Peptides against a protein of PDB entry 5HOI. Designs and how they scored, part 294

Target 1, 351 residues: chain A of PDB entry 5HOI
Amino acid sequence: FRYMPFSPAGTPFGFTDRRYLTMNEVGYVSTVKNSEQYSITVSFFDVGRFREYHFEDLFGYDLCFLNEKGTLFGQSKTGQIQYRPHDSIHSNWTKIIPLQAGERITSVAATPVRVIVGTSLGYFRSFNQFGVPFAVEKTSPIVALTAQNYRVFSVHYSQFHGLSYSLSELGTSSKRYYKRECPLPMSLPNINSDMKKDANLDYYNFNPMGIKSLFFSSYGDPCIFGSDNTLLLLSKWRSPEESKWLPILDSNMEIWKMSGGKETTDIHVWPLALAYDTLNCILVKGKHIWPEFPLPLPSEMEIRMPVFVKSKLLEENKAILNKKNEIGADTEAEEGEEDKEIQIPVSMAAE

## One batch from the design tools (peptide; made by RFdiffusion4, then SolubleMPNN)

Design b1_p27_4_s1 (from b1_p27_4, 12 letters changed)
Fold by OpenDDE base, seed 5:
Structure b1_p27_4_s1 (fold): chain B 351 residues (1-351), chain A 27 residues (1-27)
Amino acid sequence: as target 1 above (351 residues)
Amino acid sequence: DEELEKILEGAKKRDGTSYEKILELKK
């Protein structure tokens, strides 16, 4: 197993000179390779609130985290990090994270009040927004991080125990755990079934955990979107005994519904954020499961627990069509093409 | 199709997982 740098909703280069380092509800960060240099652009969805900016990257940043106040960059091999506020009031700062032989920064996160660095050896490093260190803790190897305000959601990987997660709060005086290295019930990418397409192998080599993104909901609940395209939300995390992962959206099921019950292989959900009851996402059309350039406009997908079985819905729909044909048998048999799109009513999106 | 709606509503009711319960689990 090789630890790879992870950023929320980051995309591979593939066969191109460009990729997204990260994207979320605030915006998207892209990098373009030009010879030995990189040009980074920080773009925003609310163009009225923030101005797009670009800079030359001489370090080859492969880690990124975007928030409403700034962008954190990291270089996984060198340990260099840079924080860039979006405003001109606060200065940019750089720091080198000390790395042991073979250690990599695997993920970074930033809020308006905290900067977090996680490594392949399980070093969890916390800073304030000005790069002043608070603490260094050794945990299980960190593979992904996200943060909101003072809260941190970390994903860990062990060769013996698989995926685990922690939920912590980085107060002024101490770190509090709500969850500490608890089992994460997320499916890993299946190399044998999913790697039949070269594009899936390229993505697996970029992100072997299959975590497309992780974020906090607008209500402050940890969310994760894996390779199975299911959005998991951690409910009741304040009550350790009641806390559970809820599958709040099967995006493959929702795509199947939107296609009128047709199997589609060219539409993919790319997760950005969970705002209230809607998944903010990019609907990707094409061969690749990740967005290319230019970035499509974000779409909203209503959250729904995956209670429906496709086969059962298709059987019930066939039974309805057969009953309609039995009742309609006294009117002319127009050879109506069997491929009538199941109009799934829009009203199911309003309740 | 009104009949597909009834099947989907009937499935939502059977599995007891309304969107309201998802929102209640957030409170």
Scores: peptide ipSAE 0.021, ipTM 0.455, DockQ to the pose 0.103; fails the geometry check
Fold by OpenDDE base, seed 4:
Parts: C-alpha cells; structure tokens; sequence
Structure b1_p27_4_s1 (fold): chain B 351 residues (1-351), chain A 27 residues (1-27)
C-alpha cells in the first residue's frame, strides 16, 4: 500500500496537464503543469464575494484545502505548506513541516482559526491561522483530514485495522476527542471488480482509499463520501456511545432514479458539501468519475435514506405495467417495446 | 415540507442537527 496525498474532492491529472487540487462549496482550486512549474488558480462559486486569483507554483503543491478566508497548500514529499489568505491585506506564510525518511504529508486542512497537517506516519500537527504551532500528536497514519472552526475530522489507515476515524476539537490549551480512532464503516475500492475500466485504475492510483471527499455539514456533522458513492454522516457524535454512521444518500440510487430506472455508467456524483439537507455536488458526465475542465455548475441532490431496493422497484413497476396492460388489453395496438421509463412512485420522488 | 423546515430551523438553533428525524420525515 502507498500513502497518497489527499485533498477533498481533488481530481487526478489523468492524461491531462491539469487537475483540481480541491473543491468544496466555496470554490475550486486548479493546477496546470507548465514544464517544471505549475500555475495554480483559486476560483470561487460566488464571484461577487471573492475574486479569482492565480500564482506560479515552483514547489508542485499536491495538497490543498479551501475555506472562506484562504487556501492552504502542501507538498507531500518536501513538507512545504503555504497559506494564502483570499484578502490581499493579510500576508501569505510558508512553513516546512519536518518529515522523517519516507514520511509524507497525506492531508492538510484549514479553517479561519486552525491549520492541520496529517502525515503517513500519523503525525498530527496543529497551527493557528498564522502558522504558529500548537502541538504535535502521534496517531495512526492519517489518510484524510477536514476541519470546520475548531473541529477536525481525521481518517486513519492501518494495514491491520483498516480505516478508522477521529473527531476532535482544537481549543487554545488542549485537544478534546469526541471520537478517537474508532472503526470507520466505509468500503475500500474493490480492485478486482472496479478496475475493469482504465479510468477507475487511474483514480485508484491517485486515491487508493476511494475517499472522494470528506467535510462537515452546515450543521457541523462529519460527512464522508467513499468509492461506493454513498454519503455517510456521523450522527450523535457528542454522545460517543450513541454515535453512528448514517447512509444519508446513495448517489448511485439517485442517479438510477433520475435516469428513469436505466443503468447509467456515464453519470457520476462528485461531492462538494452538505448544506442542510442537500448535497452540493458536480454531476459528472463522461468516462471519468471526476469532473474535467471546464467545471460544470454545482447541482443539489436531496438526502434520502436508501430504503428502496432496485429489484423491488423493478418488480413493482413490472407489476404496475402488467396491470395497466390487463386493463388496456381490449385494443390490440402493437405499440413497440419503446424504452418505457420506470415511473418512480411519487413516494420515492417526493421530498 | 413545512415540518422539515421547522425541524431544520430548530436544528439551526441547537448544537447539532437531528438528521435521524430529517431522514424519518423523508421516508
């Protein structure tokens, strides 16, 4: 297994010279290869609130985290990090994270008040928004980070224990754990079934954990979106014994519903954020499961418990069609087997 | 759903959202 740099909703280069370093509800960060250099652009969905900016990257930043106040960049191999406020009044800062031989920065996160760096050896480093260090903690190897305000959601990987997660709060004097290295019930990418498509292999090589994104909801609940395209939300995390992961959206089921029950292999959900009860996402059309250039406009997908089984829906719709045909059978009209869209019951389509 | 909006507004005022209740209303 190889630890790869993770950024929320980051995309691979694939066969191109460009990729998204990260994207969320605020905007998207792109990088373009220019010989031995990179050009980075920080773009925003609210163009009235924020001005797009670009800069030359001589370091080859492969980690990124975007928030409402600035962008954090990291270089996984060198340990260099840079924070760039969106407001030009505030100074950029750069720091080198000390790395051991073979250690990599695997994820970075930033809020308006905290900067977090996680490594392949499980070093968890915390800073304020000005790059002043608070603490270094040793955890299980960190594979992904996100943060909101003072809260940090971290995903860990062990070859022996698989995926785990922590939820912590980074106060001024101490770190509080709400959850500490608890099992994460997320499926890893299945190399044998999913790798039949070259595009899936490229994505697996970029992100072997299959974590497309992780974020906090608008209400401050940890969310993760894995390779199974299911949005998991951590419910009741303030009560450690009652805390559970809820599958709040099966995006493959929702795409299947939106297609009238047709199996679509060319539409993919790319998660950005959870705002209230809607998943902000990019609907990706094409061969790749990730958005290409230009970035499509964000879409909203309403959260729903995956209570419905496709097979039952197909059986019920077949039974409804058979009943309609039995009631209509007095007129011999050989209307051909047109691709009859599965009428999804209003109870399944209703909010 | 007006009941969902009331739950969401009530959740905005509370330190944590009852997504379980939201998801129960969406069944």
Amino acid sequence: as target 1 above (351 residues)
Amino acid sequence: DEELEKILEGAKKRDGTSYEKILELKK
Scores: peptide ipSAE 0.033, ipTM 0.604, DockQ to the pose 0.050
Fold by OpenDDE base, seed 1:
Structure b1_p27_4_s1 (fold): chain B 351 residues (1-351), chain A 27 residues (1-27)
Amino acid sequence: as target 1 above (351 residues)
Amino acid sequence: DEELEKILEGAKKRDGTSYEKILELKK
């Protein structure tokens, strides 16, 4: 196992010279390798609100977090971080995070009011939006971070304890925990089953935790999207005893429904954000589970708890077909209809 | 198939706990 730099919805280079450093509801950050340098572009979905910009990266930033006010960059090995406001009113700032031998920055997050840096040794560093430090805390090894306003959702990994999460609020004087290193009921990527496809191995080497993204919903609830393509939402996090992870969307089940019950292996959901009751996502077509260039337009997917058992729907459909064949014995039903598309109404495929 | 469509719609109506019900469970 190796701690890799994580950014929300970041993509690997694969066999290309370009990748997405991060993407969310605000936009997407891309980097292109040019010899020993990188060219970074910060693009926005709302082109009327924000202007796309680019700059030359001499450091090879491998960490990124985008918000409505600026972009945070980080270099996992050197400890360099840079914050770039979208507005020209505020200056860019750069800092070097002190790292121990073998320590890496594993994740960074930024809100309009806070900057957070997490490391492979579990150093949690907090700053204001101007890079003034608040505190350094020692936690379990941090593998992923996201933040909204003053609230931070952190994912931790231990070889002995697996995945855990924390939910904290970074006030002016103190850090408050709502949850502290609680078990995270997310499945890790299965190296033996999933790595039969070369594309899955490339993604695993880039992101060994299989966390495609993590974010806060529009209602301020922690969300995580793992390698199982299930969106988990932390419910009732204000009540520590009542707090539970809810599977609010099985994206594989929704793709299966949209395809008329066909097993499609060429369509993938890439999560961006949760806005109200819809997952904002990229529908990826092709061999890779991540978006390539150019970026497809975002899609919306309605949240539905996965109560459907695919096997029961297939058994019920077979039972209906068998009854039709018993009644319709006089028409030569050609054997080729076993793969009858469950004609899921086009209305259910468009919702 | 209209019968499968009715089963899927009926299942969607029965088992589709809307995010609203998830939000009601948060109240």
Scores: peptide ipSAE 0.009, ipTM 0.360, DockQ to the pose 0.184
Fold by OpenDDE base, seed 3:
Structure b1_p27_4_s1 (fold): chain B 351 residues (1-351), chain A 27 residues (1-27)
Amino acid sequence: as target 1 above (351 residues)
Amino acid sequence: DEELEKILEGAKKRDGTSYEKILELKK
């Protein structure tokens, strides 16, 4: 198995010279190839709160994490990390993470108070926001990280056990585990069914776990969005015995509803964040399941547990149409078979 | 449009999936 660098909602280059390193509710970080260099731009959705900035990247940063205070960059092979505050008050800092032969940084996360680095060998490194180290812990191989305040959500991978997760708190004195390498009930990408499209193979090569993003909700609950386009939320994580993953949104089902029950293959949900009861996301229209350039405006999708069976809804709709036709057959009005294209509500049509 | 929405609302009522149950499951 090949460990790849993961960043939340990061996109591949594909056939282009540009990609998103990461995106979330704060903004998006893009990188453009310029010969042997890269130009990185940090953009914000709230243009009144933050000013867009750019810099030349001589290292080829392939890891990124954006928060409300700064951006963390990482280079998976060299072990270089850089933190750039959005304000000019705090200085940028750079550090080299010591890597063993073949070890890679697989994910990085940053909060206003913590920096976390995870590796393909399962080294978990924690720092403060100034790059002062706290501890090094050995875990199962880390494939993804996110963090909020002092909390860290980590995803681990084993060839024998599949995906697991940890939830920890990085206090001042010690690390506390709420969950430690517990099974993660997320399906891996199905190579045989999903890889028939070249675009899906390109994405799989970029992200073999199919984790499009992971984040904490506005309530501080761990969330993960996999290749099945289902948003999972970890409920009751404070009570180890009661804790469970809840499927809180099937985005394919929501797209199907928005399309009036038509199968659409050109609309994709790209997750950014969960704010209360709404998934902040990009509605992607096109061949690729990821956003291209320019970035569309974020959309909101209300969370709904996938309790509806699509087949049953179609049967109920047919039964209503048949009853209307039976009632309408007694009235000789030649109202033509207007193909009742279920009009997608204009508010849900991606422009 | 309106008919699919009525079916979805009818299904929401039958399955008792209120947002309150999602929030109760978060506690």
Scores: peptide ipSAE 0.020, ipTM 0.486, DockQ to the pose 0.145

Design b1_p27_4_s2 (from b1_p27_4, 14 letters changed)
Fold by OpenDDE base, seed 1:
Structure b1_p27_4_s2 (fold): chain B 351 residues (1-351), chain A 27 residues (1-27)
Amino acid sequence: as target 1 above (351 residues)
Amino acid sequence: DEEIKKILEGAKKKDGISAAKIEKLKE
């Protein structure tokens, strides 16, 4: 296992000269290789609110976090971080994070009020939006970070304990934990089953944890989207004893339903954010599970608890078809491969 | 892509789980 730099919804280069460093509901950050340099572009979905900007990257930033006020960049090996406000009123700042031998920055997060750096040795470093340090804490190795306002959702990995998560609030004087290194019930990528396709191997080498993204919902609930394409939401996190992970969307099941029950192997959900009751996402068509260039427009998918079993729906539809064939014996309707749209029960539409 | 468009049109025709229903699922 290798600790790789993680950014929310970041994509690999693959066979291309370009990738997305990060993307969310605000926009997307792309980088293009140009010899020994990189050209970074920060683009926004709301073009009326923010102006796209670009710059030359001499450091090879491999970490990124985009928010409503600026973009945080990081270089996993050198420990360099840079914050770039979207507004020209505020100055860019750069800092070097001290790293031990073999230590890597594994994730960075930024809000309008906090900057967070997590490392492969489990150093959790907090700063204000101007790069003034608050604290350094030693945790289990950090593999992913996201933040909203003063709250931080961190994912940790131990070779012995697997995935864990923390939910904390970075006040002015102290860090409060709502959750501290609790088990994370997310499935890791299965190397033996999933690596049968070369495209999956490239993604696994880029992101061994299979965490496509993590974010806070519009209601401030921690969300994570793994390699199983299930959106998990942490419910009741304010009550430690009552807190539970809810599988609020099986995106593979939703694509299957939306395709009329056809097995579509070429459509993939790429998560951006959870706004109210909708997953903001990119629908990716092709061999790669990640978006290529140009970026498709974002799509909305309604969240739905996976209450229904695909096998039962197929059996029920087969039983309905058999009953229709028993009643309709007299019409020589040609066995055209009519795209037998599976009638999804109205109960699946109303929940 | 017409398939993605059909998928998106199929999504829009399904009545949204109201924000209130999500809060009830969190209870």
Scores: peptide ipSAE 0.017, ipTM 0.437, DockQ to the pose 0.577
Fold by OpenDDE base, seed 3:
Structure b1_p27_4_s2 (fold): chain B 351 residues (1-351), chain A 27 residues (1-27)
Amino acid sequence: as target 1 above (351 residues)
Amino acid sequence: DEEIKKILEGAKKKDGISAAKIEKLKE
């Protein structure tokens, strides 16, 4: 296993000169290789709210986090971080995070009030939005971070214990834990099943945990989207005994439903954010499971608990068709068998 | 092309129902 730099919904270069460093509901950050340097562009979905900007990156930033106030960049090997406000009112700042031999920054997160840096040795570093440090804590190795306001959702990895998560609040005076290194019931990528396509190997080498993204919902609940294309939401996290992970969307099942029950192997969901009851995502068509250039427009996918099994729905639909054919011996309506949409029952929403 | 168009049109038809539910939660 290798600790790789993680950014929410970041894409690999593959065989191209360009990739997305991160994307979410605010926008997308791209980087292009220009010989020995990189050109970074910060783009927004609401073009009326924010002006797109670009700059030359001489450091090779491989970590990024975008929020409504600015963009945090990081270099996993050197420990350099840069915060760039979207407005011209606040100045850019740069800092070097001290790293031990072999230590890497694995993830960064930023809110309008906090900057967080996580490392492969489990150093959790917190700062204000101006880069003033609050604390350094030693945790299990950090593989992913996201943050909203004062809250931080961290994912940890141990070779012995697998995936764990923490949910914390970074107040002005102290850090509070709601959850501290609790087991995360997310499946890791299955190398033998998932690596059947070379494109999946490229993605696995970029992101060995298969975490496509993690974010807070609009209600402030931690969400994670793994390699199984299932959206997990942490429900009731304020009540430690009642807290549970809910599989609120099987995106492969939803794509299958939207295709009228046709098996599609070239359509992929790329998660951006969860707003109310809708997953904001990019629908990707092609060989790669990640968006290429240009970025497609975002789509909305309504959340649904994965209650139904495809095989049962196909059997039920076949049984309905057979009954119609037994009753309908007299009407020669040659309506071609191929276009009969499967009647899909309304799935329960997550409570 | 047509299948993606049907998927995208199916998504847009759901948006119309979700917008009407969001208005009822504001009453």
Scores: peptide ipSAE 0.013, ipTM 0.416, DockQ to the pose 0.162
Fold by OpenDDE base, seed 5:
Structure b1_p27_4_s2 (fold): chain B 351 residues (1-351), chain A 27 residues (1-27)
Amino acid sequence: as target 1 above (351 residues)
Amino acid sequence: DEEIKKILEGAKKKDGISAAKIEKLKE
């Protein structure tokens, strides 16, 4: 296992000179390799609210977090971080995070009021939006961070215990835990099955945890989207005994339903955010599971609990087809069973 | 891409789990 820098919905370079450092509902941050430097562009979906800007990156930022007020950049190896407000009224600031030998910044997050840095040794560093430090805490190794307002959702990894999560609130004087290093019921990438495709290996090398993104919903619930393409939402997190992860969307199942029950291997959901009842996402077509350049327009996918079993739907549709054949409806026999569009009941499409 | 367009049109036609159903799933 190797700790890699994680940013929400970040993409690998692959064989290209460019990648997305991060993307969410606000926008997307891209970096392009130049000979000795990088050119970073911060782009926004709401072009009326924000102006795209670019700058030359001499540090090689490999970590990024975008919010409505600014962009946080980080360099995983050097410990360099930079916060760039979108508004020119506020000054950029830069800081070096002290790293131990072999320590890496693994994730960064920023809200309008907090900056968070997590490391491969489990150092959790908190700052205000101006880079003034609050605290340093030692946790299990941090692999991913997101934050909304004062709340932080952190994902931790232990070689012995696998994935865990914490949900905390960073007040002015103290950190409160709602959840502290609780088991995270997310599947890790299956190296044996998934790595047979070169594109999956490239992504695994970039992101070994398979966490495509994590965010807070519009209601302030922690969400995570793993390699299984299932959106998990942490429900009832204010009640420690009642808190549960809800699989609120199987995106593979939804793509399968939308394709009329055809196995589509070339369409991928790339998560951005959860707004109310819709997953904001990029629909990616192609060999790579991540968006390339130019970025496709965001799509909305309504959340649905994965109640249906594909095999049962296929059996039911076969039974319906067999009944139609018995009634003497000329079913053109020549279309292979694989190409028949499955009539998904409207109820199955709405639940 | 026509297939992405069909998927997007399919997604738009699904009457959603309203925000109220999400709150009920949180209950």
Scores: peptide ipSAE 0.016, ipTM 0.437, DockQ to the pose 0.591
Fold by OpenDDE base, seed 2:
Structure b1_p27_4_s2 (fold): chain B 351 residues (1-351), chain A 27 residues (1-27)
Amino acid sequence: as target 1 above (351 residues)
Amino acid sequence: DEEIKKILEGAKKKDGISAAKIEKLKE
């Protein structure tokens, strides 16, 4: 197993010279290989709020986190991090994180008030927005981080225990845990079933955990989107005994419903954020499960608990079709059985 | 493009995805 640098909704290079370092509801960060250097562009979805900017990257940043105030960059091997405010009034700062032999930065996160660095050895390093250190904590190996304000959602991996998560608040004086290294009920990528396509193998090599993204919802709930394309939300996290992961969206089911029950193998949901009751995402068509260039416009998908099974919906539609045929609708329209869009009842599309 | 467009048009008809976002995806 190799710890790979993780950034929320980051994409691999594949066979190209370009990739997205990260993307979310604020925007997207791209990097292009230019011989031995990289050109980084920070782009925004709200072009009226922020100006796109670019810079030359001589370090080869492979970690990124974008927020409404700035962009954090990291280099997984060297331990270099850079924070770039979007506003030119505030100075950029650079710091080197001390790494042990074979230690890598695995994830970085930034809020307007905190910078967090997680490593393959489980070092959790916290800073303020100016790069002043608060604390260093030793945890289980960190594979992913996200943060909102003072709150941090961390994903950990152990070869013995699998995936775990922590939810913590980084106050001025102390770290509070709401959840500490609790089991994360997310499915890991299945190499034998899912990796039959070369494109899936390329993605697995880039992201072995299959975590496409993690974020906080607009309500401040931790969300994670895995390789199974299910959005999980941590409910009731303020009550440790009542806290549970809710599967709030099966995006493969929703694509199947939207297609009229056609099996689509070339359409993929790429998660950006959860705003209220809608997943902000990129709908990707093609060989790769990740967005290429140019970036498609973001789409919204309404969250729905996966209460329906495809097989039952197909059986119910067959039963409805059989009942329509028994009612003697003599419409001899030879429209081949294969092209009959499954009429998903509007009620099943509203629940 | 056309198949994403059909799915988005299907989603517009079934699930009420805002007309404005689908129009922006058609440009």
Scores: peptide ipSAE 0.015, ipTM 0.425, DockQ to the pose 0.116

